Peptides against a protein of PDB entry 8HF1. Designs and how they scored, part 200

Target 1, 320 residues: chain A of PDB entry 8HF1
Amino acid sequence: NVMLYATKPTEVMVSFPHQEQVLTVTRLISAEIEKFYVSLDLMNIGVQPIRRSKSLQCLRDPSKKSFVKQLFNDFLYQMKEYGIYAASIAIISLIVEFDIKRRQAETLSVKLMHRTALTLCEKIRHLLVQKLQDMTYDDDDDNVNTEEVIMNFSTPKVQRFLMSLKVSFADKDPKDICCLVFVERRYTCKCIYGLLLNYIQSTPELRNVLTPQFMVGRNNISPDFESVLERKWQKSAIQQFRDGNANLMICSSVLEEGIDVQACNHVFILDPVKTFNMYVQSKGRARTTEAKFVLFTADKEREKTIQQIYQYRKAHNDIA

## One batch from the design tools (peptide; made by RFdiffusion4, then SolubleMPNN)

Design b2_p23_3_s1 (from b2_p23_3 with E3K K5V F7E D11E V18I)
Fold by OpenDDE base, seed 1:
Structure b2_p23_3_s1 (fold): chain B 320 residues (1-320), chain A 23 residues (1-23)
Amino acid sequence: as target 1 above (320 residues)
Amino acid sequence: SPKLVVEKINEDGSLEEIDPSFL
């Protein structure tokens, strides 16, 4: 049980300035999503038959509209929290999901709803890519994946995360690296993975050092909602990380489900630690005193974060 | 490049600014 080890990693805080991305493109994208929500609310998709499967599939909004709004709200969150570059990757996950939903649509009205959502995602993708290209001389899609473009179109949090990875792992032996990166949301895990692949490929000091993988949390609602492909990917990613074929693993709340991952020398918490369980489970992966447990905090939330970590540390020491 | 500010959280909850190379 991860809780039984009095793990004393070196706890580290990395601060970053709170910047609201006041880009014209982000305002335009948000306005297009809001217009789409008004249109979506007016769409008559009919009453979907409530398939009484005993599985929590019944907790799907029978309208399917709430799920569409959830994906766009998650995208808006990622664009705000991680930046334009991360958003350009995050939108691809929405395109894939809405294309699957469009193909699986049982009715013309539902098919049209997912088609309209897909068309909006394609428009958003073009707006994001065009904004990334404003820093490139050539129209080639590969030119948007430079270290400079990634850094300039990332939030201060993501910039400090990438800088922390570079300073921690530049020119190190890949065998000596065992890194976990924790994120809150399922879709953020894929987004940060794609960002890291491009960043590592554009950074010579990391290209042959870091091999990232990602592991998306199980849907707490039902394993039946996880595609067979996602479950296969999770098992493969875990195995690659155990075998040392991957040395950086991006995780969501997967550790709460008791997935045994090896002890790591670095644990990065990219999103705020919201629960005591998240603190204990993530920190419990850094088992040595030489191991680093790295938190990212906005300057405005620094004091609150320190107080919360101190409370969690005290509560952990009272149980361990 | 942005400044990387790295602070160790001591056992007493005090903060100590450290060189980022110690990450």
Scores: peptide ipSAE 0.640, ipTM 0.961, DockQ to the pose 0.857
Fold by OpenDDE base, seed 4:
Structure b2_p23_3_s1 (fold): chain B 320 residues (1-320), chain A 23 residues (1-23)
Amino acid sequence: as target 1 above (320 residues)
Amino acid sequence: SPKLVVEKINEDGSLEEIDPSFL
């Protein structure tokens, strides 16, 4: 029970221009993934052996093809919503996952499917890294992890998020910082975490000030399919944030599942607030009047966002 | 660098542009 404490954080909206980064590289990557889907649909991987796990929730192992398509769809979403720099980090997570699945493949056909997916990921990674290097004036400095490169290859939303973090936390005592960053998708947590590590390392004013961590939601998929490693990592991440060893936590809808996280002085909502429950649960972590609840909105969606937040605020006050 | 526009959402639902340093 997240006690609905009547929390009155300062609610803040940060606007950003809706710029479709119509980069030739993003179109090329999308077209390569679409071609891969056609090829994937033609692949005969055979009937999947139903792993009879004894628990009656035979959640049908999503077809090994469906899982591959899901990972690429989540990558395409991250590239669109967060930009090329975030996509260059996101693709590494796909490479790792497909290499694990390739090694765990019980059949040659499944092994080949994951190998083909991995080959596409390496091609995408090369295209992204090459595009990040096009702005490095020094041909010799392979360091695409500068503040300038991160900012220039991030979407307007991510740019305003990074600027907001810099303004909020520059030269502050790390002990006085307790920040939550909410994202919609579990895979975005790790992507934004990697982006923030590089941004903090490239930004002197944030070095040793922000210590990020991330937390992925429990899959509503049986707790048996969460790797023992993921569960250990989640427990460790929560503990580090409780102990003050991490002062910024990136999370998805995990906090709805009753993860006891301390009260925070900053709550950033990087993705649109789609539900009243998400509004209440995220805002309910900003418990002080000095706490900030920061929303990001495209200029085109500004009015709709304000109206939605006002409705949620009213509904929250009627329950509190 | 892009301009950071920061608006406080007042109790009445009105918007007030604030200095980004107040984040």
Scores: peptide ipSAE 0.645, ipTM 0.961, DockQ to the pose 0.850
Fold by OpenDDE base, seed 3:
Structure b2_p23_3_s1 (fold): chain B 320 residues (1-320), chain A 23 residues (1-23)
Amino acid sequence: as target 1 above (320 residues)
Amino acid sequence: SPKLVVEKINEDGSLEEIDPSFL
């Protein structure tokens, strides 16, 4: 019976130009990762004993090479979709992950593999930071986190997202804001959270207005000590958002699992809506009378996006 | 800064360009 009285949000589309920012640094980083994949395939790490632990995750790659490739593929996706500034934050998450995996390595060969991946991440981090500094006249590391640097090294999608946040929330009362931001991938939540923290600190009109948090889905959690810390952090982040101590929440598909959050006045969909369930669950969070449901689309995908949203709206109205 | 183009999706599925201040 929750469906009967939900005020339908205003659905809004924000278009952005499809510019492949073909920077020399992005080509260099991609080429270094491809060279690393060739080297990784040649590494003899031995047949890892298939621990017949009933957890389906250990069965996919007994060599753990596919997990290393997955993390770098997710990084390459984030660099392409969100830009160099977002990539400089995303690479830190890979450094932390590979250092943990290096320390937990049961064999010298697996330890060496994770050490080689970590050395590549430090090289990538240096190349990204050096490129961000090329726009700063001062050698001070603090100068890479300006509104100008963030905007210039972000993709057109991220630029339009940040502009939309600034127009929506500049000089508003923090208590009147309840915002959700949906992204496709788990690692994107942490990356966009770090970008938003730096953008809010560099933007006076949003400073003390927006307090962001993020949430990460349970399905990709390592069952070990990391899973307990992530579960505690997730509970704390939800509680801060319920108590109004945070007023912007970045989510992946986590809200499809029935996490009850308060009625929001803004829902931003930063990545393409791929499923009817994602459309219904995300739109169903925009429940206030003046609520906005904001979609981002590339100009080349605009017609396809409109047709897909029209089909989802029709299917939703036929069930409601 | 780049222009922000904001379009409302009407009930009939038509698009209406709106001022970004209505976000």
Scores: peptide ipSAE 0.647, ipTM 0.961, DockQ to the pose 0.869
Fold by OpenDDE base, seed 2:
Structure b2_p23_3_s1 (fold): chain B 320 residues (1-320), chain A 23 residues (1-23)
Amino acid sequence: as target 1 above (320 residues)
Amino acid sequence: SPKLVVEKINEDGSLEEIDPSFL
């Protein structure tokens, strides 16, 4: 019995400066969303009949207003945590979702609510794209997807993440790469995926090296057609990653349930490790020889992050 | 360009700055 000593991954911390660069555009967007919330609270959408859909986890907000606010709050979080460039991608997901909900609206009042939300998203998208173009001398949309624009309009965390990917994978054989990127939120998977596609395409050293995919956790069995598409996408993405047709997988932390993913040589934790389970599960994917487990931390949170990792290591060793 | 600071977390919880090429 060769006990394959599961070589513990090398744990690495990448620090980044905590710069709350509150740009004028981010303040304008936040103020427009806040004004929209006031208007949304004043909207009389009536009592929607509680569709007794048996799926327990639908937040039974009969108004659907809480769902609209959740999406904009998730967008504001992504803009803060990942930057303006990532926000320009994240807003597209809101546009798609509000257009679907507008088309599915059973009442004129609910249709109008989703239309107003959609109109705000288009305004936000325009403000973001205009701000990305302010650094490009050319009005061409293709010029906003350069390595320079992506880096300049990304947070210090995302900048260090992209730099870490470039250093780790430049000129490597694609077959020798099996990378996981963990993010906290479902919508962040799509956002970081879109950012990585554009970054890889603009970075010659990575263009033929990294093939990204994204996976959303299983728990969102929405009965809607969108959830069927997402389930199909998830199955396809997992299969492509298993077949080696993709070598970088972006995952939300909701991967707690039993996705048999291959042993990875790199695991990046882009968002703070909030739970012991997330630490054990994500670290437990870095199983190859010389595997790296990379954490990103703000300089101000460095000591707290180290203490938390030490506590999680101790707790893991006491259970093992 | 911003400096990439990479620190290995040792078994004792000490930090060792390493060259980013070791990622």
Scores: peptide ipSAE 0.617, ipTM 0.958, DockQ to the pose 0.875

Design b2_p23_3_s2 (from b2_p23_3 with S1M K5V F7E D11E V18I)
Fold by OpenDDE base, seed 2:
Structure b2_p23_3_s2 (fold): chain B 320 residues (1-320), chain A 23 residues (1-23)
Amino acid sequence: as target 1 above (320 residues)
Amino acid sequence: MPELVVEKINEDGSLEEIDPSFL
């Protein structure tokens, strides 16, 4: 029995300034969403037939209005936490989802509700893209996907994350990289994936070094709602990461149950560590020699973050 | 570009600023 002494990863904290300044565009978008919520509450969509699946009764708003609000609230969170550039990617996912829901609408009133949500998403997308273009002095090069645009329209957290990736992986052999990036929310995985694809493509030092994938945790609550396509995508993404065809995997924290993934040399925690389980599981993936476990914290939350990590370390050492 | 401040979390919970190249 070679007790592989699981080398404890080096734990690292990357600090970032708290972004106090709300841009005019983000205020306009928030105000348009709030106006839409008032309009949505006034919409008579009728009583939807409660499909009597016994266990799911409490979570399905029969009006489907709560689901619409949830998607916009998740978008507002992503815009706040990751910035305007990330929001321009996130809004596309809402457009796709509301278009599917519009096509699947059983009533004209529900179809109209999803159409109104789509029209708002299209307006938001236009406002975001216009704001990204305002920094491109060149009227001809509508390329909003440059390193500069991505960096300038990302939050300080995302800026430090991208800088940390560049410093960690510039000019390294792709085979020597096994990186996990943990995010809190399911929708953030796809948003950060799209951001990283564009950033890597715009950054010569990373273009042939990093190959990202994303994985959403199994929603144990609703396997019936995971499209067959999403399940196929997840299996393919995991397999590509196992085979070394991808060397960076973005995961949601909902992966509490045992991603059987290889030992990683880097684990980035982009969002706050909210649970002991998240700490143990994410840190437990950084198992190579000289593995790094990197946390991102706002300066104002630095002391709270270090105390929380100390408590989690103590609790983990008391169980081990 | 903004400064990248990188701190190692020691076993005692103390913070040690390190060069970002050690990431």
Scores: peptide ipSAE 0.602, ipTM 0.956, DockQ to the pose 0.864
Fold by OpenDDE base, seed 1:
Structure b2_p23_3_s2 (fold): chain B 320 residues (1-320), chain A 23 residues (1-23)
Amino acid sequence: as target 1 above (320 residues)
Amino acid sequence: MPELVVEKINEDGSLEEIDPSFL
């Protein structure tokens, strides 16, 4: 049983200062979303016919308003946790989602609701892009996707994550790299993927070294809500990672669903480890010799994080 | 660039600061 000699990965903690990015643009965006929620609560969208699928009912807030609020709340979380640059990518996912829902709207009132949400997303996108352009001195180079712009408009957590990737993988052979990045939220996978694509492309030492992919966790509530496109993307991304055509995989909760991923030499936990299962499953992917399990923690949460990891390690050793 | 502080979590739960190049 080859699992008996699983060399325990080296567990590493990367600390970052807890900085609330209090930018004027983030306050403006939050205020525009709050105004939109007041308007959304006043919208009469009528009673939507409850389609009888019990699995569909749990995600279908019958008002569809809760789902709209959930997407904007998830965006606000990503803007806070990952920064303005990540938010400029995250807003595109909302634009795509609201445009799909606008086109699929069965009523004029629901169509108008999604159109209003889409108009707000476009306004937010312009505010974010304009703020990213404030660092480009050359009016001719509209390229907000430089290493400098990405770093300056990312949170301290994301800065340390990008620095950790650069230090770990600069000028390495792509074949020697098998990296997992765990995030908590489904939409964060796409956001961090887009950020990494731009960062890798702007960083010469990584451009031909790292090939990222992402896996979105299955919606536990119904495989029927996973678009056929998302399931195809997941299968393709997993296969590319198995074949070595991708060497960095961003994932959320995917291991809880028994997705077989190869043994990795690096596992990054970008978000706090909230459960024992997440700790065991994510750490259990760092199986190579000299494998690293890297945690990111705010300085204020450092002691709590260490105590929690120690408790999880002890509990794992008592079961294993 | 910000400083990258990297600490190894030892088996006993002690922390050891390590050079980031060992990542």
Scores: peptide ipSAE 0.645, ipTM 0.962, DockQ to the pose 0.849
Fold by OpenDDE base, seed 4:
Structure b2_p23_3_s2 (fold): chain B 320 residues (1-320), chain A 23 residues (1-23)
Amino acid sequence: as target 1 above (320 residues)
Amino acid sequence: MPELVVEKINEDGSLEEIDPSFL
């Protein structure tokens, strides 16, 4: 019995200023989504035929309106929590989803609903891209994917996260890196993945050093409705991370689902640790020598975060 | 670029500011 002496990771807190970047563009986008919700509530899409397939489909709002609102609410959250640059990536995921739903629409009214949502997404995309271009010195350089643009249009939290990655991984051997990034929401995994791809490509010191991948947590609501594609993607992403073909994994609550991931040297918690289980499971992946467990906190929440982590650490030591 | 303030959470719950290069 080699007792794997689980080396306790170094727990680190990275503080960031609580800047409510009150950009006019974010207010305009929020107001357009609110107007759209009023219009959406007035839309008569009829009673959707309840496809008699098994019980868990009943949680799909027969109006399909709740799903549309959920996607826009998740977008608004990403825009607020991660910034305009992340929002410009997030909106593309909404466009893709609503276009699929529009093509799959069984009724003209549902097709129209998804068309209206798409029209709003394209308007939002245009507003975001225009705002990203305002900082490009060259009117001819449509390249909004520079390190400078990414940093300037990211929230203080995301800025400190990107800086932490750069400091942690600049000039390191890719084989020595095993990094997890935890986020709260499943849709954030793909958004932060897209942001990281662009950031790594724009940052010479991270080119060929970091190879990101993402995992979306299983839909606890309906594991049967995970597309065969999503399940294949998850299996492929996990396998690439196990094989060392990816060295940074972005995940949401995936550890609670019993997904076996290797021992990591870095664990970044990009969103607040809300539960003791999340603390134990995420920290429990930082198992290598010199492993780091990195938390991000707003300055206003610093004291609360420290107290919470101390209580979780104490509770963990009492059960270990 | 903004300053990167990095603090180690000690066993007693005290904070120790560390150089970001130790991440």
Scores: peptide ipSAE 0.607, ipTM 0.957, DockQ to the pose 0.850
Fold by OpenDDE base, seed 3:
Structure b2_p23_3_s2 (fold): chain B 320 residues (1-320), chain A 23 residues (1-23)
Amino acid sequence: as target 1 above (320 residues)
Amino acid sequence: MPELVVEKINEDGSLEEIDPSFL
């Protein structure tokens, strides 16, 4: 009986300063979104037909004002948690979503609502891009996708995450790397993926080392509106990661769905661990002998984070 | 560049500061 000693990963904590980067542009964007919410509440969109799905779950009609507010609230969260550079990528996803909804609008009032939201997104995009360009001293190099611009316009959390990736993977063989990055929110996966593509391309030590992919969980809002394209993308991304054509995968809480991914050398938890299940499932992917399980914490939340991880570790050892 | 402070969480729950190259 070879007791397969389940090699426990090394658990590591990376601390970052709790700095509210209070930029003037962030305040302007927040104020424009709040003005838009007041205007949105005054819009008469009429009675939306309740699409009775056969399941009594009131499908949140994507034409509702509440869904528009949710997308902007998610954007404001991305800007606060990850910084202005990440926000410049996140706003493009809102532009695409509101343009689709504007085209699919069944009424003139709903079409106008989505058009007004789209116009605000274009204004926000312009303000973000202009602020990223303010650091490019040379008029001729309009490339806002440099390592310096990404680092300077990212939050302290994202800065320490990028530094941790650089230290962990600089000049390593791509075949020896199997990395997972966990984030809390669905929209964060695509935002951090776009940020990592630009960071890796701007960082010579990583350019031929890391090949990122992302995976988003099933849309709880409507499995029927999960585009055939999104399901195809998820299958392709998982297959590329299994085949070793991608060596870094960004995931939301999707590992609860039992997606069988290979044993990983590194598991990064970019957002706070909120549940015991998230701790066990994410840690359980770090299965190699030298595997690392890396947590990011604000200095203010350091003691609370350590206590929570110790409680989860104890509870996990009592079940094993 | 900002400093990268890296702490190993030991089996007893104590913290040990480690060199970032051990990531």
Scores: peptide ipSAE 0.645, ipTM 0.962, DockQ to the pose 0.858

